# Peptides against a protein of PDB entry 4U39: the designs that were tried, part 165

Target 1, 302 residues: chain A of PDB entry 4U39
Amino acid sequence: SIKVIGVGGGGNNAVNRMIENEVQGVEYIAVNTDAQALNLSKAEVKMQIGAKLTRGLGAGANPEVGKKAAEESKEQIEEALKGADMVFVTAGMGGGTGTGAAPVIAQIAKDLGALTVGVVTRPFTFEGRKRQLQAAGGISAMKEAVDTLIVIPNDRILEIVDKNTPMLEAFREADNVLRQGVQGISDLIATPGLINLDFADVKTIMSNKGSALMGIGIATGENRAAEAAKKAISSPLLEAAIDGAQGVLMNITGGTNLSLYEVQEAADIVASASDQDVNMIFGSVINENLKDEIVVTVIATG

## One batch from the design tools (peptide; made by RFdiffusion4, then SolubleMPNN)

Design b2_p25_4_s2 (from b2_p25_4, 13 letters changed)
Fold by OpenDDE base, seed 3:
Structure b2_p25_4_s2 (fold): chain B 302 residues (1-302), chain A 25 residues (1-25)
Amino acid sequence: as target 1 above (302 residues)
Amino acid sequence: SRKKVKELEFENEKRSIRVVVYEPV
């Protein structure tokens, strides 16, 4: 089974966005120290952590409180994650709960023998230096606790949105990018497509790979596959070129009109941009909601 | 184990990519 655990405010918003976008074949768990925020989760499983420590009032933007809250609730987290083959831990880094609890939850998932993938955001520069420093500590702790850690640099989202984009929309886009990171992997396993990967293929490329970067490309029209692939490999979310990656996981998602030729064309573009010795795997997914759109997701590991 | 439906090989200038297509679950 695949479990997605959203940790803290950003993680829970991402999980809500996944549910709203009908990401299939995954179980959703919302974790928070704030009981009021947790009540707004759409997840079937809602877990308040650190109820004794925080009294449901949240972590006060303190990662040590988030950490201790997850430690207090360890047995409950273990029970909720038990029997998962794969666990996605999603969080916005820089806050209290997400930054502190996500590494603890990830370690619990890993200790249970699940393939543990972190999908986390770095805070925007405008959130201030304190959040950036807290996020750096949380990301460092996540790297030790996961098999693969996808880090989304929120500042790079500002390069793909209009310059006049309101702050709330920038956060909404960060939640959407978190969704795309989880869905880009989960769909390869859980959703039927032209090219399905097994869990063993994904496990081979993601096990003990450390930090990863994600690129996303979306296109429509006659050259949509090539354009989506080119956008994915040149995505602002890729802080480094994919040619330095030791592994590449690619998802090519399209509507019912997605052709094998389009899948090949997109895969060839990503392969041509990658190192010759890179371990690349790719899958294709059919999403009837995309109509004429192709979405290419590239995850570069190593 | 998923049933293998087909095997595809994609060639580009840099490499050959082997893809195994499995039956949807």
Scores: peptide ipSAE 0.021, ipTM 0.442, DockQ to the pose 0.051
Fold by OpenDDE base, seed 2:
Structure b2_p25_4_s2 (fold): chain B 302 residues (1-302), chain A 25 residues (1-25)
Amino acid sequence: as target 1 above (302 residues)
Amino acid sequence: SRKKVKELEFENEKRSIRVVVYEPV
C-alpha cells in the first residue's frame, strides 16, 4: 500500500490538493499539532500529535515542539503507517510542526521498512530568514530519515508564475508542486497507463538516494511531448542540471490520445540530457482530465 | 507483483533504454 502523510499546515494543504485532484491508489493521513487546522483536513485519517505537550494549540513555529510532539505520539504514528510499502512524507519546511515532526515521522516509516520519500518545500525568501534557517535544519534531518528527499525551492515557483501573482496564489502553486511530486511517483505505481512500472523498479531507483530534484514540463499541440520534455529538463525547479544525476525517474502523463511515439520522443529527450551511465526508468500515465496536454515530471536522484 | 506484459526498447544517440510494461493495477 502507498500512504501519503501530510505534516503540519503546508503538508496538510498539499494533501488537501491531492484529494481535490483525485490522486488515486493512495491512503491519506493528516498530522498536525493544531487541532483546529487538523479539522479542515480532507484526509480520511486525521492524527493530532503532541496532545499533552501542545494541548492542540500548535507548535508556536518552534521545530523542537514539533519534534517532541511526534515523539510523544510515536506509537500512534507507527500504527497508522504499519503495512505501508511506500510512505510519502510531505511538509512545508520552516514552520514548527512540519519542520520538527516530519523527520521523526519519516524515520518511523523507514524503520517499519517502507520506501520513505520526503516531498518538502523551502519557504519563500519573503517569509524571512528565521523560516529559512529552520527549514535548513529540517531538510538536513529529513535527508537522514528518508530514502529520497525531493526539495522544492518555493522561490523558483516565482519564475514559473506571473509577476503579478498574489501571495496566496504562490502558496497554492507550492501546494500544487508538492502534489505533482507525489502524484508523479504514485501514478507510476497505482494508475494504469501505457507504460506501468513495478514497485520494485521504483524502489531500486529511490532507495537510499538522498537528495533529489524535480523538473516539470507542460505542453499542448503537435510537438507537445518534445516541448514538455524540454521544459521538464530546463525547469526552474531543477537547481542543477540532470546530467549529474545517477538516477532519473520520469513520468509522462497525457490524455487518452497519448501515443507511444510521444512517450518515446519525451524519453529520448530526457535520456539525451542525462549522463550515459544514468539509471533511467520511465512510466506513462493516462489521465482523462488531460485533453491535449502532456505533463512530463522528471525526478533526478544522486 | 504485476505481470509483465511487454518489453520495449528505445534507442537514442547515447544509449538503449529498456522499458518493461506491466499489467494495469
Scores: peptide ipSAE 0.017, ipTM 0.407, DockQ to the pose 0.052; fails the geometry check
Fold by OpenDDE base, seed 5:
Structure b2_p25_4_s2 (fold): chain B 302 residues (1-302), chain A 25 residues (1-25)
Amino acid sequence: as target 1 above (302 residues)
Amino acid sequence: SRKKVKELEFENEKRSIRVVVYEPV
């Protein structure tokens, strides 16, 4: 089974966005220290952590409170994650609950033998230096606790949105990018497509790889596959080129009109941009909601 | 183990990529 656990405000917003976009074949768990915020989750499983410590009042933007809250609730987290083959831990780094609890939850998942993937954001620079420093500590702790950590640099989202994009829309886009990161992997396993991967193949690319980068490309029209692939490998979300990656996981998602030729064309572009010795795997997913769009997601590991 | 449906091979200037297609879960 695949479980997605949203941790704290940002993680829970991302989980809500996944549910709203009908991401299939995954179980959703919402975790928070704030009981009021947790009640707004759309997840089937809602877990308040640190009930004794915080009394449901949240972590007060303190990562140490988030950490202790997850430690207090360890047994509950273990039970919720039990039997998962794969666990996605999603959070916005820089806050109290997400930053502190996500590494603890990730470690619990890993100790249970699940393939543990972190999908986290770095805060925007405008959120202030304190959040950036807290995020750096949380990311460091996540790296030790996961098999693969996908880090989304929120400041790079500002390069793909209009310069006049309101702050609230920038956060909404960050939640959407978190969704795309989880869905880009989960669909390869859980959603039937033109090219399905074995979980073992995904595990080979993602097990004990540490930090990963994600690129996304979306396109329409006659050259949509090539354009989407080119956008993915040149994505602002890739803080480095895919050149030098030890592993590449590629998802090519399209509507019912997605052809094997388009899949090949996209795969060839990504392979050509990758190192010769890279372990590259790719899957193709059919999503009827995309109509004429192709979405290429590239995850570079190592 | 899922049943193998087909095997695809993609060739470019750098490499050949073999992809195994499995039955849906």
Scores: peptide ipSAE 0.023, ipTM 0.468, DockQ to the pose 0.052
Fold by OpenDDE base, seed 1:
Structure b2_p25_4_s2 (fold): chain B 302 residues (1-302), chain A 25 residues (1-25)
Amino acid sequence: as target 1 above (302 residues)
Amino acid sequence: SRKKVKELEFENEKRSIRVVVYEPV
């Protein structure tokens, strides 16, 4: 089974976005220290952590409170994650709950023997230095607790949105990018397509790989596959070229009109941009909500 | 374990790529 655990405000916003976009084949768990925020989650499983510590009032932007809250609720987290083959831990780093609890939750998942993937954001620069420093600590702790950690630099989202994009929309886009990171992997396993992967293939690419980068490309029209692939490998979210990556996981998602030729064309572009010795796997997913669009997601590991 | 349906191979300027297609979920 695949479980997605959203941790804290940003993680739970991402989980809500995943549910709203009908990401299939995964169980959603919302974790928060804030009971009111947790109540707004759309996840089937809602877990308040640190009830004794916080009394449901949240972590007060203190990662140490988030950490202790997860430690307090360890047994409950273990029970909720038990039997998962794969666990996605998603969070916005820089806050109290997400930053502190996500590494603890990830470690619990890993200790249970699940393939544990972190999908987290770095704060925007405008969120201030304190959040950046907290996020750096949380990311460091996540790296040790996961098999793969996808880090999304929120500032790079500003490069793909209009300059006049309101701050709220930038956060929504961050939630969407978190969604894309989870869905880009989970769909390869859980969603039918032209090329499906098994869990073992994904495990080979993602087990004990440390940090990962994600690129996304979307295109329409006659050359949509090639354009989407080119956009993915040149994505501002890729802080580095995919050159030097030890592993590449690629998702090619399209509508019912997605052809095997388009899949091959997209895969070829990504392969050509990768090192010769890279372990690249790719899958294709059919999403009926994508009419003429192709979405290419590239995850570079190692 | 999903059933293997087919294998695909294609070549580019850098390498030959083998793709294993599994049965849809």
Scores: peptide ipSAE 0.025, ipTM 0.488, DockQ to the pose 0.051; fails the geometry check

Design b2_p25_4_s3 (from b2_p25_4, 13 letters changed)
Fold by OpenDDE base, seed 1:
Structure b2_p25_4_s3 (fold): chain B 302 residues (1-302), chain A 25 residues (1-25)
Amino acid sequence: as target 1 above (302 residues)
Amino acid sequence: ARKLVKELEFENEKRKIRVQVYEPV
């Protein structure tokens, strides 16, 4: 089974966005120290962590409280994760619960033998230096606890949105990018397409790879496949060029009119931008909601 | 379950890419 765990406010917002976008074939778990915030989760499984420590009042933006809360609730986390083949741990780093608890939860998933993938955001620079420093510590701890850690630099989201985009919409876009990171992988396994991957293929690319970067491209029209692929490999979310990656996972998602030619064209562009010796795997997914859109998601590992 | 329906080989300037196309059973 595939489990997605949203940890803290940002992680739970991302999980809500996944549920709202009908991401299929995954079980959702919402984890928080704040009981009121947890009640707003759409996840089937809601877990309050650190009930004794926090009394449901949240972590107070302290990662050490988030960590201790997850440690307090270890047995409950283990039971919720039991039997998972793959676990996505999603969080907004820089806060209390997400930053502190996500590494603990990830380690629990890994110790259970699940392929453990972190999908996390770095805070925006405008959230202040304290959040950036807390996020850096949490990302470091996540890197040790996961097989692959996809890090989304929120500041790069500002390069892909309109300059007049309200702060609230920038956070919603961060939640959407977290969704795209999870969905871009989970759909390759769980959702039928023109080219399906199995869990073993994904495991080969993602096991013990450490940090990863994600690029996303969306396009419409006659050259939509090529345009989406070009946008993905040149995505501002890719803080480094894809040609330095040891592994590449590519998702090509389109509507019911997605052709094998379009899949080929997109895959060829990404392969041409990658290193010659890169372990590249790609899948295609059919999403009826995309109509004329193609979404290319590229995950560069190593 | 899926079945292999096609093997594709693509050649670009850098490498040959082998693609296995599967259909749901």
Scores: peptide ipSAE 0.018, ipTM 0.459, DockQ to the pose 0.047
Fold by OpenDDE base, seed 5:
Structure b2_p25_4_s3 (fold): chain B 302 residues (1-302), chain A 25 residues (1-25)
Amino acid sequence: as target 1 above (302 residues)
Amino acid sequence: ARKLVKELEFENEKRKIRVQVYEPV
């Protein structure tokens, strides 16, 4: 089974966005120290952590409180994650709960033998230096606790949105990018497509790889596959070029009109941009909600 | 369980890529 655990405010917003976009074949868990915020989750499983420590009042933007809250609730987290083959831990780094609890939850998932993937955001620079420093500490702890950590630099989202994009829309786009990171992997396993990967293939690419970068490309029209692939490998979300990655996971998602030729064309572009010795796997997914769009998601590991 | 239904081979200038296509059983 695949479980997605949203940790703290940003993680729970991302999980809500996944549920709203009908991401299939995953179980959703919302975790928070704030009981009021947790009540707004759309997840089937809602877990208040650190109830004794925080009394449901949240972590007060303190990562140490988030950490201790997850430690207090360890047994409950273990029970909720038990039997998962794969666990996605999603959080916005820089806050109290997400930053502190996500590494603890990730370690619990890993200790249970699940393939543990972190999908986290770095805060925007405008959120201030304190959040950046807290995020750096949380990301460091996540790297040790996961098999693969996808880090989304929120400042790079500002390169793909209009310069006049309101701050609230930039946060919504960060939640959407978190969704795309989870869905881009989960769909390869859970959703039937033209080219399905087994869980063992995904595990080979993602097991004990440490940091990963994600690129996304979306295109329409006759050359949509090639354009989407080119956008993915040149994505602002890729803080480094895809060349030099030890592993590449690619998802090619399209509508019912997605052809094997388009899948091949997209895969060839990504392979050509990758290192010769890279272990690249790719899958294709049919999403009926994508009319004429192709979405290429690339995850570069190593 | 998944069943192998197709094997695809893609070739570019750098390498051959073999992909196994599975369907749910």
Scores: peptide ipSAE 0.023, ipTM 0.486, DockQ to the pose 0.050; fails the geometry check
Fold by OpenDDE base, seed 3:
Structure b2_p25_4_s3 (fold): chain B 302 residues (1-302), chain A 25 residues (1-25)
Amino acid sequence: as target 1 above (302 residues)
Amino acid sequence: ARKLVKELEFENEKRKIRVQVYEPV
């Protein structure tokens, strides 16, 4: 089974966005130290952590409180994650709960033998230096606790949105990018597509790879596959060129009109941008909601 | 159950990519 665990405010917002976008074949778990925020989760499984420590009042933007809250609730987390083959741990880094609890939860998932994938955001620069420093510590701890850690630099989202985009919309886009990162992988396993990867293929690419970057491209029209692939490999979310990656996981998602030729064209572009010796796997997914859109998601590991 | 319906080989200047296409049974 695949489990997605949203940790803290940003993680829970991302999980809500996944549920709203009907991401299939995954179980959703919302984890928070704030009981009021947790009640707003759309996840079926809602877990308050650190109830004794925090009394449901949240972590006060302190990662050590988030960590201790997850440690207090370890047995509950273990039971919720038990029997998962794959666990996505999603969080916004820089806060109290997400930054502190996500590494503990990831380690629990890994110790249970699940393929453990972190999908996390770095805070925007406007959130301040304290959040950036807390995020750096949380990302370091996540890197030790996961098989693969996808890090989304929120500041790069500002390069793909209008300059006048309100701060609230920038956070919604960060939640959407977290969704795309989880869905881009989970759909390859859980959703029937033109080209399905088995869990063993994904496990080979993602096991013990450390840090990863994600690129996303969306396009429509006659050259939509090529355009989506070009946008994915040139995505502002890729802080490094894809040619330096040791592994590449690609998802090509389209509507019912997605052709094998379009899949080939997109795969060829990404492969041509990658190193010759890179271990590249790709899958294709049919999503009826995309109509005429193609979405290419690239995850570069190493 | 999933059934292998097609194997695709893609070749570019850098590599061969083998793709297995599965359909629901």
Scores: peptide ipSAE 0.007, ipTM 0.370, DockQ to the pose 0.048
Fold by OpenDDE base, seed 4:
Formats: C-alpha cells, structure tokens, sequence
Structure b2_p25_4_s3 (fold): chain B 302 residues (1-302), chain A 25 residues (1-25)
C-alpha cells in the first residue's frame, strides 16, 4: 500500500490539494499539533501529535516542539504507517510541526521497512531568515531519515509564475508542486497507463539515494511531448542539471489521446539530457482530465 | 500477475532505451 502523510500546515495543505485533484491509489494521513487546523483536513486519517505537550495549540513555530510531539506520539504513528510498502512524507520546512515532526515520522516509516520518500519545500526568502535556518535543519534531518528527499525551493516558483502573482497564489503553487511530486511517483504505481512501472522498479531508483530534484513541464499542441520534456529538464525547480544524476524517474502523463510516439519522444529528450550511465525508468499515465495537455515530471536522484 | 506482452526498443544518439509493456493477467 502507498501512504501519503502530510505533516503540519504546509503538508496538510498539500494533502488537501492531492485529495481535491483525485490522486488515486493512496491512503491519506494528516498529522498536526494544531487540533483546529487538523479538523480542516480532508484526509480520512487525522492524527493529533503531541497532545500532552501542545494541548492541541500547535508548535509555536518551534521545530523542537514539533520533534517532541512526534516522539510523544511514536506508537500511534507506527500503527498508522504499519503495512505500508511506500510512504510519502510531505511538509513545508521552516515551521514548527512540519520541520520538527517530519524527520521523526520519516524515520518511523523507514524503520518499518517502507520505501520512504520526503517531498518538502524550502520557505520563500521573504518568509525571513529564521524560517530558512529552521528549514535547513529540518532538511538535514530529513536526508538521514528518508530513502529519497525531494526538495522544492519555493523561490524558484517565483521564476515560473507571473510577476504580478499574489503571495497567496505563490503558496498555493507550492502546495501544487508538492502534489505534483507525490502524484508524479504514485501514479506510476497506482494508475494504469500505457507503460506501467512496478513498485520494485521505483524502489530500485529511489532506495537510499538521498537528495533528489524535480522538474515539471506542461505543454499542448503538435510538439507537446517534446516541449513538455524540454520544460521538465530545464525547469527552474531543478537547482542543477539532470546531467550527473545517478537515477532518473520520469512520468509522462497525458489524456486518452497520448500516443506511444509522444511517450518515446519525451523519454528520448530526457535520456539525451541525462548522463550516459544513468539508471532511467519511465512510465506513462492516462489522466482523462487532461485534454490536449501533456505533463512531464522528472525526478533526478543522486 | 502481469504478463510481458511487448518489448519496445528506442534508440537515441546516446543510448538504447528498453520499454517493457505488461498486461494484467
């Protein structure tokens, strides 16, 4: 089974966005120290952590409170994650709960033998230096606790949105990029497509790889596959070129009109931009909600 | 169980890509 655990405010917003976009084949778990925020989750499973420590009032933007809250609730987290083959841990780094609890939850998932994938954001620079420093500590702890850690640099979202984009929309786009990171992997396993991957293939690419980068490309029209692939490999979310990655996971998602030729063309572009010795796997997904759009997601590991 | 129904080979300038197509049994 695949479980997605949203940790703290940003992680729970991402989980809500996944549910709203009908991401299939996954179980959703919402975790928070704030009981009021947790009640707003759309997840079926809701877990308040650190109830004794915080009394449901949240972590006060302190990562040490988030950490201790997860440690207090360890047995409950173990029970909720038991029997998962794969666990996605999603969080916004820089806050209290997400930054502190996500590494603890990830370690619990890994200790249970699940393939543990972190999908986390770095805060925007405008959120201030304190959040950036807290996020750096949380990201460092996540790297040790996961098999693969996808880090989304929120400042790079500002390069792909209009300059007049309201701050609230930039946060919604960060939640959407977290969704795309989880869905781009989960759909390869859980959603039937033209080319399905098994869980063993994904496990081979993602096990013990440490940090990963994600690129996304969306295009329409006659050359949509090539354009989407080119956008994915040149994505501002890729802080480095995919050249030199040890592994590449690629998702090619399209509507019912997605052709095998388009899948090939997109895969060839990504392969040509990658190292010659890279272990590349790719899958294709049919999403009936995509009309003329192709979405290419690239995850570079190592 | 899944059955391998097709193997596709794609060749680009740098490498051969092999794609295995499986159908549910």
Amino acid sequence: as target 1 above (302 residues)
Amino acid sequence: ARKLVKELEFENEKRKIRVQVYEPV
Scores: peptide ipSAE 0.023, ipTM 0.466, DockQ to the pose 0.049

Design b2_p25_4_s4 (from b2_p25_4, 12 letters changed)
Fold by OpenDDE base, seed 3:
Structure b2_p25_4_s4 (fold): chain B 302 residues (1-302), chain A 25 residues (1-25)
Amino acid sequence: as target 1 above (302 residues)
Amino acid sequence: SRRVVKELSFENEKRKITVVVYEPV
């Protein structure tokens, strides 16, 4: 089974976005220290952590409170994650609950023997230095607790949105990018497609790989596959070129009209941009909602 | 073991890529 655990406000917003976008084949768990915020989750499983410590009032933007809250609720987290083959831990770093609890939850998942993938955001620079410093500490702790940590730099989202984009919409886009990171992997395993990957293949690419970067490309039209692939490998979310990656996981998602030729063309572009010795795997997913759109997701590990 | 439906091999200037397509479970 695949479980997605959203931790804190940003993680829970991402989980809500996943549910709203009908990401299939995964179980959703919402974790928070704030009981009121947790009640707004669309996840089937809702877990309040640190009920004794916080009384449901949240972590007060303190990562140590988030950490202690997860430690207090360790047994409940273990039971919720039990039997998962893969666990996605998603959070917005820089806050209290997400920053502090996500590494603890990730370690619990890893200790249970699940392939543990972190999908987290760095805060925007405008959120201030304190959040950046807290996020750096949380990311460091996550890196030690996961098999692969996908880090989404929120500042790079500002390069893909209009300059006049309201702050609230920039956060919604961050939630959407978190969704895309989880879905880009989960669909390869859980969603029937033209090219299904074995969980073993994903595990080989993602086990003990440390930090990863994600690129996304979307295109329509006659050259949509090539354009989507080019956009993915040149994505602002890729803080480094993919040619230095030791592993690449690629998802090519399209509608029912997705051709094998388009899949090949997209895969060839990404392979050509990658190192010769890179371990590359790719899958193809059919999503009827995309119609004429192709979405290419690239995850560069190592 | 999932049944292999198709094996696709692609060769570019840098490498040969082999894709194994499995039957949907």
Scores: peptide ipSAE 0.017, ipTM 0.407, DockQ to the pose 0.060
Fold by OpenDDE base, seed 5:
Structure b2_p25_4_s4 (fold): chain B 302 residues (1-302), chain A 25 residues (1-25)
Amino acid sequence: as target 1 above (302 residues)
Amino acid sequence: SRRVVKELSFENEKRKITVVVYEPV
């Protein structure tokens, strides 16, 4: 089984976005220290952590409170994650609950023997230096607790969106990028496509790889596969070129009209941009909600 | 292990890539 656990406000917003986009084949768990915020989650499983510590009033933007809250609720987290083959831990780093609790939850998942993947955001620079410093500490703790940590630099989202994009829309886009990171991997395992990967293949690419970067490309039209692949490998979300990666996981998602030729074309572009010795795996997914669009997701590990 | 449905191979300038298609879970 695949479980997605959203931790804190940002993680729960991302989980809500995943549910709204009908990401299939995964179980959703919402975790928060704030009981009121948790009630707004669309997840089937809602877990309040640190009820004794916080009384449901949240972590007060303090990562240490988030950490202690997860530690208080360890047994409940273990029970919720039990039997998972793969666990995605998603959070917005820089806050109290997400930053502090996500590493603890990730470690619990890893100790249970699940392939543990973090998908987290760095805060925007405009959120202030305190959030950046807290995020750095949380990311460092996540690296030790996960098999792979995908870090999304929110400031790079500003390069993809219009300069006049309202702050609220920038946060929505961050939630969407978190969704794309989880879905880009989960669909390869859980959703039938033209090219299905074994969980063992994904595990080989993602086990004990540390930090990862994600690139996304979307295109339409006759050359959509090539364009989407080129956009993915040149994505602003890739803080480094993919040619230095030890492993590459690629998802090619399209509508019912996705051709094998398009899959090969996209895979060839990514392979050509990658190191010769890179371990690259790719899958294809059919998403009926995609009409003429192709979405290429590239995850560079190592 | 899932049953292999199809094996696809293509070559680029750098390497031969083999893709194994498995049956749906």
Scores: peptide ipSAE 0.017, ipTM 0.382, DockQ to the pose 0.062
Fold by OpenDDE base, seed 1:
Structure b2_p25_4_s4 (fold): chain B 302 residues (1-302), chain A 25 residues (1-25)
Amino acid sequence: as target 1 above (302 residues)
Amino acid sequence: SRRVVKELSFENEKRKITVVVYEPV
């Protein structure tokens, strides 16, 4: 089974976005210290952590409170994650609950033997230095606790949105990018396509790889596959060139009209941009909601 | 383990890629 655990406000917003976008084949768990925020989760499983510590009032932007809250609720987390083959831990780093609890939860998942993937955001620079420092600590802790950690640099989202985009929309886009990171992987396993992967293939690419970067490209039209692939490998979210990656996981998602030729074109572009010795796997996914769009997601590990 | 349906091969200037296509879930 695949479980997605959203941790804290940002993680839970991402999980809600995943549910709203009908990401299939995964079980959703919402974790928060804030009981009121947790009640707004659309996840099937809702877990309040640190009930004794926080009394449901949240972590007060303190990562140590988030950490202790997860530690307090370790047994409940273990029970919720038990039997998972893969666990996605998603969080917005820089806050209290997400930053502190996500590494603890990730470690629990890893200790249970699940392939543990973190999908987290760095805060925007405008969120202030304190959040950046807290996020850095949380990311460091996550890196030790996961098999792969996808880090989304929120500041790079500003490069893909209009300059007049409201701050609230930038956060929504961050939630969407978190969704894309999880879905880009989970769909390769759980969703039928032209090229399906075994969980073992994903495990080979993602096990003990440390940090990862994600690129996304979306295109329409006659050359949509090539354009989407080019956008993915040149994505502002890729803080480094893909040619330095030790592993590449690629998802090519299209509508019912996605052709094998388009899959080949997209895969060829990404492969051409990658190192010759890279361990690259790719899958294709059919999503009827994409109509004429192709979405290419590239995850570069190592 | 999923059943292998077919293998696909792609070749570019850098490499030859073999893709194993598994049976849909």
Scores: peptide ipSAE 0.023, ipTM 0.460, DockQ to the pose 0.052; fails the geometry check
Fold by OpenDDE base, seed 4:
Structure b2_p25_4_s4 (fold): chain B 302 residues (1-302), chain A 25 residues (1-25)
Amino acid sequence: as target 1 above (302 residues)
Amino acid sequence: SRRVVKELSFENEKRKITVVVYEPV
């Protein structure tokens, strides 16, 4: 089974976006220290952590409170994660609950023997230095607690949206990028496509890889596969070139008209941009909602 | 073992890639 855990406000918003986009084959768990915020989650499983510590009033933007809250609720987290083959831990770093609790939850998942993948955001620079410093600490703790940590730099989202995009839409896009990071992997396992990967293939690429970067490309038209692949490998979300990555996981998602030729073309472009010694796996997914669009997701590990 | 539906092979500057398409689960 695949479980997705949204931790704190940002993680729960991402989980809500996943549910709204009908991401299939995963179980959703919402975790928060704020009971009121948790009630707004669309997840089937809702877990309040640190009820004694926080009284449901949240972590007060303090990561140490988030950490202690998860530690208080360790047994409940273990029970909720039990039997998962794969666990995604998603959070917005820089806050209290997400920053502090996500590493604890990730460690619990890993200790249970699940393939544990973090998908987290760095705060925007405009959220202030305190959030950036807290996020750095949380990311460091996540790296030790996961098999792979995908870090999304929110400032790079500003490069892919219109300059006139309202601040609220920039946060929504961050939630969407978190969704894409989870879905780009989960669909390879859980969703039938032209090329299905098994869990063992994904586990081989993602086990004990540490930090990862994600690139996304979307295109339409006759050259959509090539364009989407080129956009993915040149994505602003890739803080470094995919050249030099030890592993690459690629998802090629299209509508019912996705051809094997398009899959090959996209895979060839990503392979050509990657190191010669890279361990690359790729899958293809059919999503009827994409119609004429192709979405290429690249996750570079190592 | 999943039934192989199709095998595709292509070669680029760096490597030969083989894609095995299996029957959907």
Scores: peptide ipSAE 0.019, ipTM 0.491, DockQ to the pose 0.059

